Peptides against a protein of PDB entry 4N7V. Designs and how they scored, part 170

Target 1, 222 residues: chain A of PDB entry 4N7V
Amino acid sequence: TLRSITSPLVAHRLKPIRQKTKKAVVSILDSEEVCVELVKEYASQEYVKEVLQISSDGNTITIYYPNGGRGFPLADRPPSPTDNISRYSFDNLPEKYWRKYQYASRFVQLVRSKSPKITYFTRYAKCILMENSPGADFEVWFYDGVKIHKTEDFIQVIEKTGKSYTLKSESEVNSLKEEIKMYMDHANEGHRICLALESIISEEERKTRSAPFFPIIIGRKP

## One batch from the design tools (peptide; made by RFdiffusion4, then SolubleMPNN)

Design b2_p26_5_s1 (from b2_p26_5, 13 letters changed)
Fold by OpenDDE base, seed 3:
Structure b2_p26_5_s1 (fold): chain B 222 residues (1-222), chain A 26 residues (1-26)
Amino acid sequence: as target 1 above (222 residues)
Amino acid sequence: SIDDVKPPGPEEAAALAREQELYKKH
């Protein structure tokens, strides 16, 4: 099943973006929909041959073939849907489109990992919890130039000198110099607070059923 | 072919990181 490969993508609260690769262009629209344009080169010109337009919740996929399948010249935005439109739910998406959906999903997940959900200013750092899930990325930008980036898989440290290294186990974290441990302790506390606030705010958002509360900024730079 | 689309890799991640850096500047 498609679910065994990926979950429905979630593009809510993401800003519009357009990224071109050799064979595809992926976009997040102002509507928070996600478009995958499949690109073919012919006579040194790029044409969009197929478009997958995915709803912001990932559950609806609209597929169309521009210009009656002849292709439409690549432009700065996806071509408009034609009358020859196929619409699928996530669970009913034909297997031939699964790789393209997976491409969109991975792109959205990457964008989410770089999109602030909670920004929390402490006395020493700007802490940022990102939109990706599960295990949201967490970045700490210390005002003195130290940076810590936590992911589900690793912790990256950038020292004041610009020296960077990656930690992949608890043993490596425990072997850090005392100076770096102080930064890590502060980062961990900021992370704990952001996760607690995310839980509380998400619960209130669920209760009110109003406009999204995120992204949110807590505190100010000293 | 059109079916040979590969998911975003490390290079795309780096490009996206540069583009989205502005979203963290607030």
Scores: peptide ipSAE 0.030, ipTM 0.692, DockQ to the pose 0.058
Fold by OpenDDE base, seed 2:
Structure b2_p26_5_s1 (fold): chain B 222 residues (1-222), chain A 26 residues (1-26)
Amino acid sequence: as target 1 above (222 residues)
Amino acid sequence: SIDDVKPPGPEEAAALAREQELYKKH
């Protein structure tokens, strides 16, 4: 099943973006829908031959072939649905489209990992919890130039000197120099606070059924 | 920054291209 290789993509709260490759253009629209345009070149002109339009919650996929499959000239936005429109649920998507859906999903996940959900200013750093899940990326930008980037898989440290290294185990974290450990401790505390705040804010958001509370900024830059 | 976000690596783009060609052959 498609669900065995990817979950439905989640594009909520993402800003519009359009990124082109040689064979595809992927877009997040103002509506938070995601479009994959499949591109073919003919006579030095690029044409969109197929479009997958995916709902913001990833559960609905609309597929169409511009100009009856002849293609539409590539523009600054996806072509509007015209002829031969097919609509699928996530679980009913034909297998021939799974790779294209996966492409969209990976793109959205990448965008989410770079999209601030919570920005928290401490006395020493700007802390940023990102939108990706599970295990959201967490970045700490110390005002003195030290940077820490935490992901589900690793921790990257950039020291004042510009020296960069990656930590992949608890033992490596424990072997850090005392000076770097202080930065790590601060980063971990900021991370804990952001996760706690995310939980509290999400619960209040659920109760009120109001407009999204995220993204949010907490504290002030000193 | 979100402005610096690029699509996943060239391998996925290549996979999409291959699927498109396979679809046309069938």
Scores: peptide ipSAE 0.027, ipTM 0.583, DockQ to the pose 0.032
Fold by OpenDDE base, seed 5:
Structure b2_p26_5_s1 (fold): chain B 222 residues (1-222), chain A 26 residues (1-26)
Amino acid sequence: as target 1 above (222 residues)
Amino acid sequence: SIDDVKPPGPEEAAALAREQELYKKH
């Protein structure tokens, strides 16, 4: 099943974006829907031959073939759906579309990893918890030039000198210079606070049933 | 083929990072 390969994509709270490649254009719309436009070139003109429009929660996929499958000239936005539209749930998506869905999902996940959910200013750093899940990316930009980027897979450190290295195990983290450990400790504390705030805010958001509280900014740069 | 779409890679990540940077600059 598709579910055994990937979960439904989640595009909530993401800003609109349009990314073009040679064979496809991926967009997050103002509606937070995700569109994959499959592009073919004819006589030096690009045409959209197929469109997958995916709901913001990833559960509904609408597929259409512009201009009766002849294609529609590539524009600054996806072409409008025609009368010949197929609509699928995530679990009923035909296998022939799974790769295209995965492409959209991976794109959205990448965008989420670069999209601030919580920005927290400390005395020493700007901390940013991103939208991706599980294991949201966490970036710390110290005002003195040190940078720490935590992901599910690694921790990247950029020192004041610009020296950069990646840590992939707890042993490597423990082997850090004492001066770098201080930055790591601060980063970890900021991370803990952001996760705590995320939990609290999400719970209040659920109770209130109002407009999204995220993204949120806590504090200000000193 | 239009069906042979590669997933986003490091280059796309870098492009997205540059584009999304404005949203992190508070």
Scores: peptide ipSAE 0.049, ipTM 0.713, DockQ to the pose 0.058; fails the geometry check
Fold by OpenDDE base, seed 1:
Structure b2_p26_5_s1 (fold): chain B 222 residues (1-222), chain A 26 residues (1-26)
Amino acid sequence: as target 1 above (222 residues)
Amino acid sequence: SIDDVKPPGPEEAAALAREQELYKKH
């Protein structure tokens, strides 16, 4: 099943974006829907031959073939649905579309990993907790130029000189220079605070059922 | 084939990073 391969994508709170590749264009719309446009080239002109429009919660997939399957010239936005629209639930999506859905899902997850959910200004850094889950990315931009990027898989450090390295184990973290450890300690504290705030805010959001509280900015740059 | 859609790679990640940087600014 598709569910055994991927979960429904979640595009809520994501800002509109359009990313073109050679064979496809993926977009997050103002409506927070996700569109995958399949592109084919004819005589040096690109045409959209197929569109998958996925709901913001990932559960509904609308598939259409622009211009009766002849294709519609690639533009700055997905072509409007025409005739022969098919609608599927996530669990009823034909297997032939699974790869395209997975592409959309992976793209959305990537976007989420780069979309601020919580921005927290400390005395020394701008901390950013991202939207991806589980294990949201966490970035720390120190005002002196040091950067730390934490993911589930690694920690990337960019020093003032621009020297960068990746840490993948606790032993490597423990082997850091004392100066870098200070940055890491601060980053970890900021991360802890962001996670705590995320939990509290999310719970309040759930209770109030109001408009999304996220993204949120806490504090100001000194 | 148009059906052979590859997952987002380094290029997409880089492009996205540039685009999303606008939303990180404050």
Scores: peptide ipSAE 0.031, ipTM 0.701, DockQ to the pose 0.059

Design b2_p26_5_s2 (from b2_p26_5, 9 letters changed)
Fold by OpenDDE base, seed 4:
Structure b2_p26_5_s2 (fold): chain B 222 residues (1-222), chain A 26 residues (1-26)
Amino acid sequence: as target 1 above (222 residues)
Amino acid sequence: SIDDVAPPTPEQAAELEEERELYKKH
């Protein structure tokens, strides 16, 4: 099943973006829908041959073939659907489109990992919890130049000197210099607070069922 | 059609990061 290789993408609260590759253009629209344009080259011109338009919650996929399947010249935005439109649910998406959906999902996940959900200013750092899930990225920008980036898979540290390294295990974290451990402790505390706030705010969102509360900014740089 | 569509390259990810960092300014 498609679910065995990816979950429905979630593009809520993401700002619009358009990213071109050799074979595709992926866009997050103002509507928070995601469009994958499949690009083919003919006579030194790029044409969009196929479009997957995915709903913001990832559950609905609209597939169409611009210009009756002849293709439409690549432009600054996805071509409008005209003819040969098919609509699928996530679970009913034909297997031939799974890789394209997975591409969109991975792109959205990447964007989410770089999109602030909670920005929290401490006395020493700007902490940012990102939108990706599960295991949201967490960045800490210390005002003195130290940076810590936590992901589900690793922790990256950039020291004042510009020295950068990645920690992939708890043993490596435990082997850090004491000076760096102080930054790590602060980062971990900021992370804990952001996660706690996310939980509380999400619960309030559930109760109110109104406009989203995220992204939020807590505190101010001293 | 089945196209070999890959997620963003490391270079594209870096460009994306640079762009998204602008949104984190406050």
Scores: peptide ipSAE 0.024, ipTM 0.592, DockQ to the pose 0.044
Fold by OpenDDE base, seed 2:
Structure b2_p26_5_s2 (fold): chain B 222 residues (1-222), chain A 26 residues (1-26)
Amino acid sequence: as target 1 above (222 residues)
Amino acid sequence: SIDDVAPPTPEQAAELEEERELYKKH
């Protein structure tokens, strides 16, 4: 099943973006829908031959073939759907479209890992918890120039000198210089606070079912 | 094949980073 290889994508709260690859253009629209345009080149002109339009919650996929499959010239936005539109649920998506859906999902997950959900200003740093899940990325920008980027897989440190390195194990973290450990301790505290706030705010958002509470900014730069 | 769609490249990821950093400053 499609569910065995990917979960429904989640594009809520993401800002619009359009990125082109060799054979596809992926877009997040103002509506927070995701479009995958499949591109083919003919006579030095690029044409959109197929479009997958995915709902913001990832559960509905609309597929259409511009100009009856002849293609539509590539433009600054997806071509509008006209006739011969197919609509599928996530669980009923034909296997021939799974790769394209997975492409969209991976793109959205990448965008989420770079989209602020919570920004928290401390005395020493700007902390940012991102939208991706599980294991959201967490960035700490210290006002003195030190930067820490935490992901599910690694921790990247950029020192004041610009020296950069990646930590992939607890042993490497424990082997840090004492001066760097101080930054790491502060980053970890900021991370803990952001996760706690995310939990509380998300629960309140669920209860009220109002406009999104995120993204949110806590505090201000000193 | 038109179905040969690869995930975003490292270059596209870097471009995305730059774009999102602009939004973080606003």
Scores: peptide ipSAE 0.022, ipTM 0.599, DockQ to the pose 0.057
Fold by OpenDDE base, seed 5:
Structure b2_p26_5_s2 (fold): chain B 222 residues (1-222), chain A 26 residues (1-26)
Amino acid sequence: as target 1 above (222 residues)
Amino acid sequence: SIDDVAPPTPEQAAELEEERELYKKH
């Protein structure tokens, strides 16, 4: 099943973006819908042959073939759907479209990993919890130039000198120099606080059912 | 084939980062 290889994409709160490759254009629209345009070149002109339009919650996929499958000239936005469209739920999406959906999902996940959900200014650093899940990326930008980037898979450290290294295990974290451990401790504290705030704010957001509370900024740079 | 789409590349990630830094800074 599609669900066995990916979860429904989540594009909520993401800013619009359009990224072109040779074979496709992927977009997050103002509506927070995600579009994959499949591109073919003919006579030095690019045409959109197929469009997958995915809802912001990833659960609905609308597929259409511009200009009766003849293609529509590539523009700065996806072509409008025609009357000949197919509409699928996530669980009913034909297998032939799974790879394209997965492409959209991976793109959205990448965007989410770069999209601030919570920005928290401490005395020593700017902490940023990102939108991706599970295991949201967490970045700490210390005002003295040290940087720590935590992901689900690794921790990257950039020291004041510009020396950069990646930690992939707890043993490597434990082997850090004492000076770096101080930064790591602060980063971990900021991370804990951001996760706690995310939980509390998300619960309040669920109760109120109004405009999104995220992204938020807490504190000011000293 | 137009059906053979690849996931985001490191280069695409770098381009995305550049765009995101514009509003991430404040």
Scores: peptide ipSAE 0.025, ipTM 0.605, DockQ to the pose 0.056
Fold by OpenDDE base, seed 3:
Structure b2_p26_5_s2 (fold): chain B 222 residues (1-222), chain A 26 residues (1-26)
Amino acid sequence: as target 1 above (222 residues)
Amino acid sequence: SIDDVAPPTPEQAAELEEERELYKKH
């Protein structure tokens, strides 16, 4: 099943973006829908032959073939859907489109990992919890130039000198110099606070059914 | 073919990161 290789993409709260590759263009629209345009080159001109338009919650996929399958010239935005469209749910998406959906999903997840959900200013750093899930990326930008980037898979440290290294195990973290441990301790505390706030705010958002509370900014740079 | 769509490459990820960093600085 498609679900065995990917989950429905989630594009809520993401800002519009358009990324072109040789064979495809992927876009997040103002509507928070995601479009994959399949591109073919003919006579030195690029044409959009197929479009997958995916809902912001990833559960609805609309597929259409511009200009009756002849394609439209590639432009700065996806071509508008025609009357000859196919609509699928995530679980009913034909296998022939799974790779294209996976492409969109990976792109959205990447964008989410770079999109702030919670920004928290401490006395020493700007802490940022990102939108990706599970295991959201967490970045700490210390005002003195130190940076810590936590992902589900690793921790990257950038020192004041610009020296960077990656930690992949708890043992490596425990082997850090004392001065770096102080930064790590602060980063971990900021991370804990952001996760706690995310939980509380998400619960209130669910109860009120209001407009999105995120992204939020807590505090200010000193 | 048009079916040979691959997930974002490391290079594409780097480009996206550069764009997002520019946005964060502003």
Scores: peptide ipSAE 0.022, ipTM 0.598, DockQ to the pose 0.054; fails the geometry check

Design b2_p26_5_s3 (from b2_p26_5, 10 letters changed)
Fold by OpenDDE base, seed 2:
Structure b2_p26_5_s3 (fold): chain B 222 residues (1-222), chain A 26 residues (1-26)
Amino acid sequence: as target 1 above (222 residues)
Amino acid sequence: SIDDVRPPTPSEEAALQEEKERYAKH
């Protein structure tokens, strides 16, 4: 099943963006829908031959073929759907479209890892929890120039000198200089607080079913 | 076949970074 290889993409709260590759263009629209345009080149002109339009919650996929499959010239936005539109649920998506859906999902996940969900200002740093899940990216921008970027796979440190390195194990973290450990301790505390706030705010958002609470800013820069 | 998702272009990275920096002014 498609569900065995990917979950439904989640594009809520993401800003519009468009990324072109050799054979496809992927977009997040103002509506928070996601479009995959399949591109072919003929006579030095690029044409969109197929479009997958995916709902913001990832559960509905609309597929259409511009100009009856003849294609539409590539533009700054997806071509509008016209005739011969197919609509599928996530669980009923034909296998021939699974790779294209996975492409969209990976793009959305990348954008989410770079999209602030919670910004928290401490005495020493700007802390940012991102939208990706599970294991959201977390960045700490210390006011003195130190930066820490935590992902599920690694921790990147940028020192005041601009020296950058990546930590991939607990042993490497434990081997840090004491001065860097102080920054790491502060980053970890900020991370804990952001995760706690995310949980509380998400629960309240679920209860109220109002406009999105995120992205949210806690505190202010000193 | 469709290509894998590439890293963002410098322009795309800048746009994503601007969203992060927007909150630094609050």
Scores: peptide ipSAE 0.028, ipTM 0.598, DockQ to the pose 0.043
Fold by OpenDDE base, seed 4:
Structure b2_p26_5_s3 (fold): chain B 222 residues (1-222), chain A 26 residues (1-26)
Amino acid sequence: as target 1 above (222 residues)
Amino acid sequence: SIDDVRPPTPSEEAALQEEKERYAKH
């Protein structure tokens, strides 16, 4: 099943973006829908031959072939659906489109990992919890130039000197110099606070069923 | 102010490029 290789993508609260590759263009629209445009070159012109338009919740996939499958010239936005439109649910998506959906999903996940959900200013740093899930990325930008980036898989540290390294295990974290441990401790505390706030705010969102509260900014730079 | 989506790092760009290439091969 498609679910065995990816979950439905979630593009809620993401800002519009468009990224071109040789064979595809992926976009997040103002509507928070995700479009994958499949591009072919013909006579030195790029044409969109196929479009997957995925709903913001990832559950609905609209597939269409611009200009009756002849293709539409690549532009600054996806071509509008005109003819030969097929609509699928996530669970009913034909296997031939799974890789394209997976591509969209990975792109959205990457964008989410770079999209602030909570920005929290401490006395020493700007802390940012990102939109990706599970295990949201967490970045700490210390005002003195130290940076810490936590992911589910690793912790990246950038020291004041510009020295950068990646920690992949608790043993490596425990082997850090005491000076760096102080930054890590602060980062961990900021992370804990952001996660706690996320939980509280998400619960209030659930209760109110109103407009999203995220993204939020807490505190001010000193 | 709330930050925009940050530019990809060189490693993220490389990973994204590799994924694009894998997608392109399949």
Scores: peptide ipSAE 0.021, ipTM 0.560, DockQ to the pose 0.033; fails the geometry check
Fold by OpenDDE base, seed 3:
Structure b2_p26_5_s3 (fold): chain B 222 residues (1-222), chain A 26 residues (1-26)
Amino acid sequence: as target 1 above (222 residues)
Amino acid sequence: SIDDVRPPTPSEEAALQEEKERYAKH
């Protein structure tokens, strides 16, 4: 099943962005929908031959073939849907489209990893919890120039000098110099607080069924 | 065939970075 290789993409709260490759263009629209345009070159011109438009919650996929399958010239935005459209749910999406859906999903996940969900200002740093899940990226920007970037897979440290290195195990973290451990301890505390706040705010958002509470900013730069 | 998702270009990264920096200047 499609679900065995990917979950429904989640594009809520993401800003519009467009990424072009040789064979495809993926876009997040102002509507928070995601479009995959399949591109073919003919006579030195790029044409959009197929479009997958995916809902912001990833559960609805609309597929259409511009200009009766002849294609439209590639532009700065996806071509508008025609009357000859196919609509699928995530679980009913034909296998022939799974790779294209996965492409959109990976792009959305990448954008989410760079999109602030919670910004928390401490006495020493700006802490940022990102939108990606599970295991959201977490960045700490210390006011003195030190940066820490935590992902599910690694921790990147950028020192005041601009020296950068990556930690991939707990043993490497434990082997850090004492001065760097102080930054790491502060980053970990900021991370804990952001995760706690995310949980509380998400629960209140669920209860109220209101407009999105995220992204949020807590505190200010000193 | 469809291309794999690539990392953002420097210009695409700059656009994403602006969101993170929006509140760093105040």
Scores: peptide ipSAE 0.094, ipTM 0.713, DockQ to the pose 0.063; fails the geometry check
Fold by OpenDDE base, seed 1:
Structure b2_p26_5_s3 (fold): chain B 222 residues (1-222), chain A 26 residues (1-26)
Amino acid sequence: as target 1 above (222 residues)
Amino acid sequence: SIDDVRPPTPSEEAALQEEKERYAKH
């Protein structure tokens, strides 16, 4: 099943972006929909032959073939849907489209890992919790130049000198110099606070059914 | 093949990094 390969993508709250490769263009639209344009070159002109338009919740996939499959010249945005539109649910998507959906999903997940959900200014750092899930990326930008990037898989440290290293185990974290441990402790506290705030804010958002509360900025740079 | 959709490219990652940095400047 497609579900065994990937979960439905989630593009909510993501800003519009358009990224071109040789064979495809992937876009997040103003509507928070995700479009994959399949590109083919003819006579030094690029044409969009197929479009997958995926809903913001990833559950609906609309597929169309511009100009009856003849293709439409590549432009700055996806071509508008024309005749011969197919609509699928995530679980009913034909297997021939699974790789294209997976591509969109991976792209969205990457964008989410780079999209601030909570920005929290402490006395010493700018802390940023990202939109990706589970295990959202967390970044700490210390005002003195130290950077810490936490992911589900690792912690990256960038020292004031620009020296960078990656920690993948608790033993490696415990082996850090005391000076770096202080930064790590602060980063961990900021992370804890952001996670707590995310939970509280998300619950209030659910209760009020108002406009999205995220992204949110807490505090100010000193 | 047109069906050979690759994972995000280094150029896509770089563009996303730039956007992230824009957010970080706020």
Scores: peptide ipSAE 0.025, ipTM 0.642, DockQ to the pose 0.055

